# Peptides against a protein of PDB entry 5VZU: the designs that were tried, part 234

Target 1, 271 residues: chain A of PDB entry 5VZU
Amino acid sequence: GRTLEDIFHEHMQELILMKFIYTSQYDNCLTYRRIYLPPSRPDDLIKPGLFKGTYGSHGLEIVMLSFHGRRARGTKITGDPNIPAGQQTVEIDLRHRIQLPDLENQRNFNELSRIVLEVRERVRQEQQEGGHEAGEGRGRQGPRESQPSPAQPRAEAPSKGPDGTPGEDGGEPGDAVAAAEQPAQCGQGQPFVLPVGVSSRNEDYPRTCRMCFYGTGLIAGHGFTSPERTPGVFILFDEDRFGFVWLELKSFSLYSRVQATFRNADAPSPQ

## One batch from the design tools (peptide; made by RFdiffusion4, then SolubleMPNN)

Design b2_p30_7_s3 (from b2_p30_7, 11 letters changed)
Fold by OpenDDE base, seed 4:
Structure b2_p30_7_s3 (fold): chain B 271 residues (1-271), chain A 30 residues (1-30)
Amino acid sequence: as target 1 above (271 residues)
Amino acid sequence: PPTYPAATFMDPDEVLKLLLEHNMLLPSGP
């Protein structure tokens, strides 16, 4: 039987060959496009920007992290033979926080799987319910025949007089208790460990995390064949690091902020 | 084969260098 090593070598040879074939297509002419960093918003979970991501066997890739209300998105700037540049490698639902168990139970992959799949089912239900509300609203525009209602002459209603009684309605100043926006509690980071059987390129990942969220990752065959979204966990470690656990792949990607100052990186203001 | 964006198969550090040196110009394709 093929060993795991043989399968890995065959896969790596295919990846190298694909890289060579596709790179050779660009030897004659490269076009360039300007990209922009996403604008930072006050409500962004962390500063948007470029991150170096680890993709196990695929190596290092550049990903742009951006925020879109209650969603975060990782967009590939570089890619691999499976998922090309410009694709959304990860989509994070910031509405669906994942609560990790204690450190002992975090080693249990089946427990993490249960938690993630339960959230996945909730997300699917919400999508189905929201789809039904949008469907029912379109049905009722039957063609209202524009009956030409005859122009009835609008009679001159009389000039009612000026009685200016100053009602001293002493509206009590309702104490608008400004709900003190509880300063986003820099929640003490919880201990973090990968489940048994989840592979990482290295064991050098943060051992504490701030928050976790449900997300989906994009997977495909070589040549971007049969692309699908697989469930996972987005793990916020700090301002400059996040991870993604690919649940079905049993893999972990670590993303670290590119520590560089980009010039002219801001999107032009919408005119 | 589908045409991938040129940056797909480039070295990430080379791409970052291009972005830094050329004011956020990304190789896009032929």
Scores: peptide ipSAE 0.501, ipTM 0.927, DockQ to the pose 0.730
Fold by OpenDDE base, seed 1:
Structure b2_p30_7_s3 (fold): chain B 271 residues (1-271), chain A 30 residues (1-30)
Amino acid sequence: as target 1 above (271 residues)
Amino acid sequence: PPTYPAATFMDPDEVLKLLLEHNMLLPSGP
């Protein structure tokens, strides 16, 4: 029977062959374009920029992290046989924080899956509701030529007199126990571990995370066939490291900031 | 096969070198 090693070897050979087929298209003709780092904003979760990511069998890739209001985006600068450069490999919804369970329950893949899928359904509901409001707003701009009906002078309705006696109804203000929304402790890192059965290229990932968010990752077949977005978890470890758990793939990608100083990397100010 | 951007299959460290040394120049295609 095929060993796990044989399957891995065949897959690696296919990836190498695909790489060869695609790279041979560029033999002797390379054009270059300038790219820019995204502008940093004070409200950005971390500084935007280039990160070196791990993609399992595909190896290392470069991703540009950028912030777009309440969304973060990872855009491939390099790619693989499945997902080309320039594609948005991850999209993070910064509105939808994932609360990880305790460290024991973090090992349970089904628990993480439940949490992520519940958030996915909320995101879907919000999109349906917002789509309905946008649809109804367009229908009413039929050009009602509202003929200017002449402004009939509204007769001054007489000022009703003042005298209503102050009834002293001393209704005791029931103590509305304001359920103190415990301020989501945004600042304290929690212990982090991958669920059992989630593959990592290396077990050397941060064992503490700041916060997690719902996100989607882009997957496709070889040659970018049947591209789809799959649910996942963005894990912020620190200013320079984040991860993505690909839920359906049961895989983890670690992204580390490229610490190099890029010159002339800022986009020209829009004139 | 579909045409990918040239940077798709390049070595990440080579691409980083190009970005660093050549003021953010990325291989874009043929």
Scores: peptide ipSAE 0.504, ipTM 0.929, DockQ to the pose 0.705
Fold by OpenDDE base, seed 3:
Structure b2_p30_7_s3 (fold): chain B 271 residues (1-271), chain A 30 residues (1-30)
Amino acid sequence: as target 1 above (271 residues)
Amino acid sequence: PPTYPAATFMDPDEVLKLLLEHNMLLPSGP
């Protein structure tokens, strides 16, 4: 089977090839545009700005986090062979908070999957109901046959070989002293762990989270082919760190704020 | 081929350097 290393090498080779093809088109005529940081608003969940995201095999990417009322967006400033710069890599629905289970049940991917898929169905229902209120006014544009998007090759999750040698270590069931549910002290984040089988680029992620929200991530084939939105979980760790669990990909992306002072980063006031 | 933004395949630290040194200038293409 393809190892994670083989997938990484193939992805890196394709990145290098695409980089070469695209840079060779621009080498003679690079124009520059100014980008601006989104203005901070009192209702923003955290300060908007630039984050370094870890995309597993894709490496490090720069994402602009912005807030749009009850939605947050991560927009790519850099990209990869699949998702170009300027695309919205993540869209977060701040109306739909995800409640994580206890730390033991957080290890269960199927439990997280259930919770996320239930929220996805609620979001779809709300969109259908809101679409009906808007739909009475605009006439029957016939069903554009959505051409079946060609099936992306699902990255076969590496089959962990079954070499669980049963170590018989019959360690006595030490009395699970029922750790009294300390009332969620308003300032301490909930204990956080990734589900079993969710891959992270680094195991050094925050082990506490403030809150989680339903979101969707953008996935595509190489060359931005067959782009689709997949369900996931936005995890707010702190003011400078958030994560995204890509449910279908079984992957985790960690985003860390760029600790830099940008000059002239404010958008010109709309005249 | 589809025209990707020039920053698509740039090194993230190189892009950050350009943003820091050149007052938020991002390579956009031709």
Scores: peptide ipSAE 0.504, ipTM 0.926, DockQ to the pose 0.709
Fold by OpenDDE base, seed 2:
Structure b2_p30_7_s3 (fold): chain B 271 residues (1-271), chain A 30 residues (1-30)
Amino acid sequence: as target 1 above (271 residues)
Amino acid sequence: PPTYPAATFMDPDEVLKLLLEHNMLLPSGP
């Protein structure tokens, strides 16, 4: 039978062949598109910019990290046979923080899956509720045909009497123990480990994380066929490193800041 | 087949080199 290693080798050979075919087709027809570094904002989670990462079986990639209010975006600078350059490989919802369990429970993939899927369901509910508010607002501009229907006199419903039995049921105010959001001690990051069965290309990932957020990753077949968003976890390690756990793919991508200094990389000021 | 930007299949280190040499330019296919 084909081993998992044989299947992996065959798939890698296919990816290399696809890479070769497409590069060879463009060798004489290169156009250049300028990119700009996103402007840094005070409220940005980290400095935006270029990150080099590993994308599971796809190998090395370059991603531009940018911030858009309560969302972060990873945009592919390099593509692959599945997802072309310029696509949003990850979209991060900075409103939905993921709380990782203790280190023992972090090894349990089913626990991480539960946490992420619960947040995904909340995000879907919020989108449905926001969609209803937007839908109801459009319907009410029906023309006010001002037909003055005559005021039929509302009959005075009789005053029900005052039987004031003071039921003294002193419901003790159940102390809603506000689960004190333990202020995530800003100093010592949380111990971090990948769940068992999550594939990483590099075992040398940071063993401490600052915070995590719900996000979605883009997946597709070869030639960008059947593109879909899959749930995942954005993991902020530090100012220069983040990761993404692809939940359904059971894979981890690690991204490290490109330290190269680019000239004229700033977007032109809007004139 | 869909045409991809040339950067889709370039090596990341080659793309980084082009970004440096051309002041943040990415090669694109037709």
Scores: peptide ipSAE 0.035, ipTM 0.572, DockQ to the pose 0.747

Design b2_p30_7_s4 (from b2_p30_7, 9 letters changed)
Fold by OpenDDE base, seed 5:
Structure b2_p30_7_s4 (fold): chain B 271 residues (1-271), chain A 30 residues (1-30)
Amino acid sequence: as target 1 above (271 residues)
Amino acid sequence: LPTFEAATFMDPDEVLELLLEHNMMLPSGP
């Protein structure tokens, strides 16, 4: 059978060949499109921008990190034979924090897998419930043929007498237990280690993390065939570094902020 | 984002240089 190493080598050869073919076409006429850095918002988990990272077997990639309410997205600026540039390589659900176990139990891949799959099932249930509400609301706008109901004579409603006894409806203010925003412990990061059997191209990953979130990564075959979302963990290390654990692939990608100053990188203000 | 065929196959460091030199102009294709 083909080893994972054989598949990796074939994929690298195809990548090199594709790189060569496409690079050879660029010497004649490149079209350019302006990209913009996402606008920074006060509620953004970290400053949005360009990050350089490792993508499994494909080597280095550039990803644009952006924030969209309670979601973050990594969009490929560079691509590979499986996932082209412009695709959303990772989607992070900032509503679904992953709580990593202690450092000893973090080495257990099955424990991380259990935690992530439990969150995945919650996300799936929430999507199904929200889909049903949206479906039922659309079905009832059948055209009510307004059959002109014949004007039955309005019987004179008898004069309701004025006895407004003020019912003291002591509506107890239902304490909306504000779901205590667990204070983002802006404090000391928790110890972090990759599970045994998770591969990393960079062994020098941060050994402490601030917080983790549930996310999904995009995977596909060559030529973007059969694209699917695989479960994973977004790991925030600091303002300039994050990681993604690809659970099914048993791989880790480390992303570091591009420290370059881009001129005219801000999106034009919406007129 | 539109698909960037050129940026899919270029070296990431070369793409980064082009973004820096051309003020966030990403090669989109031939």
Scores: peptide ipSAE 0.386, ipTM 0.885, DockQ to the pose 0.567
Fold by OpenDDE base, seed 4:
Structure b2_p30_7_s4 (fold): chain B 271 residues (1-271), chain A 30 residues (1-30)
Amino acid sequence: as target 1 above (271 residues)
Amino acid sequence: LPTFEAATFMDPDEVLELLLEHNMMLPSGP
């Protein structure tokens, strides 16, 4: 069988080849387009703008954060072999706040998974109900037999890091005294830690968060093949930092604001 | 946002430099 090293080597060769193909196109007449920063609105969760994101194996990427009423969006300014520039890497539903458990239970990936999947199901139900209210106005065309679309093979998730055998330390279940919900004072962050088995590029992430929201991340195969939205958690750390937990990928992306002053970055006022 | 396919494989610091130097102009494609 192919070793993990062989798979990594093949992936790196394909990445190098793709980079070479795309960079060789730069020697041709490139068209330049202006990027505008999103206009700041009073109701924006944080100031919109450019962020440097960490994408596990792909490295650093530039993402534009923008707000669209009850939704936030991360749009790639740079890209990778899987997701090209201009794609919406993350979509955040600001209606669906995620409450993280206590710090001990935050280490449990299955607990986070449960919470996220429950919110995902609510979002799906709301979409179905809202689709019914819009649908009642168009006449009864008879039930076309929905042939079961053949299950397309799931794109292979990026290579699992090495299987660190967890030692069975059988700690007894201490009584969970229900700590009273301290009212979230506007300013004290909740303690934050990544679940066990969620990979980050580094351990240097904020250990407190302000708010968490349900979101979806875009994943695809090389060349943007079979793109899909996977469930995740948007973590607001502060005015200049946010994270995204990719639930199915068991990965974490940290995004830090680009602290630069851009000239002519404001969108022309709609005349 | 417009698709900046050309920026897909650019270095993020190079892209940032281009945005700073060229007043938010980025290569979008051929």
Scores: peptide ipSAE 0.325, ipTM 0.862, DockQ to the pose 0.515; fails the geometry check
Fold by OpenDDE base, seed 1:
Structure b2_p30_7_s4 (fold): chain B 271 residues (1-271), chain A 30 residues (1-30)
Amino acid sequence: as target 1 above (271 residues)
Amino acid sequence: LPTFEAATFMDPDEVLELLLEHNMMLPSGP
């Protein structure tokens, strides 16, 4: 079977070849386009911006992290032979938190896989239910020619009188056991370890995470062939670091904030 | 974001340098 090293070498060779082809054609003529940092919102999980990511097969990449309500997105600023720059490499569902088990059970890839696939099925069900409501709503806009039925004067129905017989029905207050919403254990960091068999380029990843979310990563063949979304886990480590576990690929990408101050990086205010 | 063909083939550190030097100007293509 191809080793991760074989895949890495093939992708590197293809990247070098593509670089050579591209540079040989365009060495002196690059068109530049301005990109903007996403505007930060108070409710953003962390500050949006540029992150340097480690991809197991492609090396280092630059990703723009942005927040879109209950979704976060990683957009490729650089690309690779499989996925070009500008693609959404990662999409995170901030509605679907992943609860990691203890460290012993975190080493079990099958347990993480079970948890992620259960969340994936919930997301799929929610999409099907929401799709049905949107479908039924469109069918009823037959043009009801609302013929203006003449406003017949509603006769003032007489005020029926006040007879207040005090029925004593002492209905016992059924103790509605308020299902204690287990307080979503906010931001206490938990110990973190990659499952056995998940490849990381570096073993030097944060060993504590704040929270995890369900997400999907974009995968494709060479030349962006057959692009698909694969399930994964977004791991928030801190304000400047997050990871993504590619479940099907059994790989981990670590993203670290680019600490550089970019000038003119703010989007023009919407006029 | 639009697809940036040039940035697909560039080194990430080179692209980062270009973004820093050119005030977030990303190579997009020929």
Scores: peptide ipSAE 0.352, ipTM 0.872, DockQ to the pose 0.541
Fold by OpenDDE base, seed 3:
Structure b2_p30_7_s4 (fold): chain B 271 residues (1-271), chain A 30 residues (1-30)
Amino acid sequence: as target 1 above (271 residues)
Amino acid sequence: LPTFEAATFMDPDEVLELLLEHNMMLPSGP
């Protein structure tokens, strides 16, 4: 049987060979294309831009974070042997906030898994219901052949004016004090720790998070074979740092903003 | 974004340098 060492050596050799083939093909004829930073919007969760991420065994990668209404997207600027550059490595549903348990229960992977899978099921149900409404709306444009039903003369029914003065029963509507749902204290960072058995490339991750959202991550085999979306958690730490927990892979990626100033990075204004 | 095959196997720091030096021009492929 192949040893774990044989598999690792074959994988590293394939990585080196792929890197060599791609670099050698490109040394002579690189076509360059301009990329633009996403425009910042007032409602963006954080400023969009370039982030440097840690991807488990593959190393460091550059990801463009962008906001698209109630969705966020991480697009690979660099790639790896599994997921090429230009792919959407993460898709975040900003409608579905993940509530992390207390710090004691955050160490339990099964608890995080339960919470994420419950949200995944809600997202699936909403997609099925929204698909049904869009389907029913198209069916009703059957051509109503307006058969001209003959105008039967509506008889003028007489204006009976009965004067009935029903009484003043001043039932005071009891002030149902709508319990003001205390605005969820959006501002206090929650203590954060990775579940037991979730691997991090760096143990130096932020130990406090602002908020979490449901998302999906892209995974594939070597050469982008059998690509699929797996459930995960987007973790916002601060304005310059976010994480993604790959639930099925039991891995964590940390992303930190590239602080460099890019010139001519703005999309040309639509004239 | 169209796939940037050339950037797939480049070092992230080299890609970042290219983006800075070439005003956000990224190698996209042959």
Scores: peptide ipSAE 0.338, ipTM 0.865, DockQ to the pose 0.554

Design b2_p30_8_s2 (from b2_p30_8, 14 letters changed)
Fold by OpenDDE base, seed 1:
Structure b2_p30_8_s2 (fold): chain B 271 residues (1-271), chain A 30 residues (1-30)
Amino acid sequence: as target 1 above (271 residues)
Amino acid sequence: MELDFSEVPDLDLTKIPEMFDYKTDIKSGI
């Protein structure tokens, strides 16, 4: 019977052959695209730039992290047989924080799955509500025929009337102490562990995270067939490291900053 | 400029079969 090893060797051979086919197509026609580093903004969660990401059986890939208001984007600089270069491998919604449970409950994949899917449904609801407002707003620009409203004369403000009485009733303003939602202290890292059954390239990942966000990852068949976005968790470890849990794939990608300084990599200022 | 990949351990290919669902990786890879 096929061993797991046989199946794996066949898979790896297929992936290598696919990579070889794709690379060999470029041997005769090298198109060079200049990559610019995104400018850093004060409101960026971390410094944008190039990261080395673990992509399971594909090995290492280069991803550009960039910030777009309340969204972060990972864009593949290198591609694989499933997802080509230039695709947005991950999209992070910085509006939707994921609260990880305690370390014991973090081992439970079903608990993480529940938390992520509840956030996914909230994101879906917000998109439906925002879609209705955008739809209704377009319908009512019927041409307002500017009927020239006749200049109704400025009726004089009548002046006077006087009277007096001072009734005192001093109703005490009930202090509705709006419990200011204490901004969840962004500063204390929490213990982090992958759920049981989530595949990691190795056990060498940070065991403390700063914060997590809802995100989606791009998956496809070979040749970028049937591309779809799957739910996941962006995990910020530090300034130079983040992770992504591919929930449906039960996989973990670790991203580490490329420490290399690139000369002339800054985007030209928009003229 | 050489990309330093030394900080990212080599994938132990012998462990991948246990870590990744072949059918998932082929059909819906990342």
Scores: peptide ipSAE 0.210, ipTM 0.601, DockQ to the pose 0.148
Fold by OpenDDE base, seed 2:
Structure b2_p30_8_s2 (fold): chain B 271 residues (1-271), chain A 30 residues (1-30)
Amino acid sequence: as target 1 above (271 residues)
Amino acid sequence: MELDFSEVPDLDLTKIPEMFDYKTDIKSGI
């Protein structure tokens, strides 16, 4: 039978070969597209920009992190044999925080899986409910029969009636119980460890995280075949580092900010 | 524009076999 080593070796050979083929195709035709850095916004979770991400057997890839309201997006700048450049490798739902358990229970992959899948189900329910509201709202545009409004002419200038004294209806401001926004404990990092059986290219990942969010990662077969989104966890470590746990793949991608300064990389001002 | 990759430690290729999920990585990669 094939050993795990044989299978790994064959897979790595295939990936290397595919990468070589793609690179060699550039001898015939190169298409250059200018990349712009996303503008930073005050409400961005961290500064958007380029990150070096660990992608298992593919090695290091360049990912653009950008923020889109309550969503964050990682877009591949470099592609691989599975996921081409320009694809959204990760999509993060900043509405759905993941609460990691204590450090002991973080080692339990099944606990992380439970937490993530519960959030996935909530996201699915919210999408179904929002789909129904959008569906029902379109149905009631009954054809307004354009009854021809008859041309009645009359011009009469309505008189300026004067004096209505504003009654001081001192409506007591009903205590809008401000739903206690659980203070975004943005400040205290929690101890972080990968679950047992989650693979990381390096054991040198941050051992403290600020916050986590539900997200999905893009996976596909070679040549971008059968692309699908798999559930995962976005982990914010600091201003320059984040992670993504690919739950179904049991893999961890560490993303570190590219420290290179780019001249003229700012997005053109929206005209 | 020099991409400093020194910030991300080199992949220890000896650990890749431990990281490799045959069923997943061959069928659907990241």
Scores: peptide ipSAE 0.210, ipTM 0.614, DockQ to the pose 0.128
Fold by OpenDDE base, seed 4:
Structure b2_p30_8_s2 (fold): chain B 271 residues (1-271), chain A 30 residues (1-30)
Amino acid sequence: as target 1 above (271 residues)
Amino acid sequence: MELDFSEVPDLDLTKIPEMFDYKTDIKSGI
């Protein structure tokens, strides 16, 4: 029978052949699009920019990391037969932190799966509740019957009533202690290991992480067929490295910052 | 070495299935 290794080898050969034929046929028909780096904001978890990611059988891909309030996005700059360039390969919910267990329990895939699926269910509930509030607010615009403008009654000039003394009710302004959004304290780095049965291209990944977040990855069949979002874990290692655990695929992508200066890569200032 | 990534080819990979008559093996990839 075909081993998992045989199936993986056949699939790798297929992907390499597809890439070779594609690059060889399009040698003269490449459309080039200028890519601008996202502007850095003070509240960004790390500096936005280009990262080199490991994508299992697809090998290495270039991903743009950007921040959008409480969401981070990885956008493919390079595409593959499953997910084309320009697609959001990962979407991270920075509201939903994941606490990894101790190093022994991190080896348990079922424990990580439980934690991620519990967070996924919370995110789904929050989306349903927020969708209901947005839905109910639109329903009650009953037709404003255009009641006819009643005639302007005359300006009778009522009289000079007297000097009511302003009572100085010194209502103390209740200090609404704006709950200072505690700056996302970079938690003390914790020991990190991949669960048993999660595939990594290399064993050379950071063994300490700063923090983890819930996220979703985009998966599809060849030719971007039946695209869906699968649950995963975003792992921040440092300023230049993050990971994504594809839970259902049992795969790990390591992303490393492209250490290059790009001339004229800044977005044109909005005029 | 300044890598100019200003020029990324817009690869319409949606046309690959038409080129390869690939039986869509239902394997969702990343």
Scores: peptide ipSAE 0.231, ipTM 0.514, DockQ to the pose 0.647
Fold by OpenDDE base, seed 3:
Structure b2_p30_8_s2 (fold): chain B 271 residues (1-271), chain A 30 residues (1-30)
Amino acid sequence: as target 1 above (271 residues)
Amino acid sequence: MELDFSEVPDLDLTKIPEMFDYKTDIKSGI
């Protein structure tokens, strides 16, 4: 029978062949599009720009990281047989932090899965509630017929009434000490390890992370068939490195900044 | 512009097999 190794080699040969076909078919007519780097904003989590990301069997791909208010976006600059260039490979919700447990519990995939799925459910609830408020506001502007009814007048002033009673009851305001959410100490990276059974191209990933966020990754079959969003974890390591855990796929993508300075890559300032 | 891939974290090609999920890669790849 075919070994798992035989199936792997056949599949890798197919992926390599598909990549070769896609790259070689362009020899007849290449459309070049200039890519501009997103402008950096002071409130951006890290500097936006180009990153090289590990994409499992696909190897390395180029991704543009950009910030859009409380969302971050990874856009494929290079495509593969599953997800073409120009697609949003990852979307990160910077409103929804993921608190990783201690290192021992970080090795438990089911614990990470629980945490991510709880956050996913909160995000779904918030989307449903926000959808309901937008729906009710289109209420009944019934046609108010403009009947012209007339000018009637001025009437007066009156004044008075008095009464007094002073009831004292000095109910002590119970100091609801709003537990000030201690500002998550932005400074010291926590120890980081991948869960058991999450595949990584390289074991040389950063062993400390600054913060994590809920996100979704784009997955599809070959030829971009049946594209869907799958839940994951964005992991910020440092200014130049982040990761994405594809929860359902049990895969980890490491992204490292492209250090190359591109002349004239800045977006033209909107005049 | 040669992309200096020397700063690419060395893809341990020996671990490529560990990253292969035949069902995942065919049905729903990244």
Scores: peptide ipSAE 0.195, ipTM 0.601, DockQ to the pose 0.145

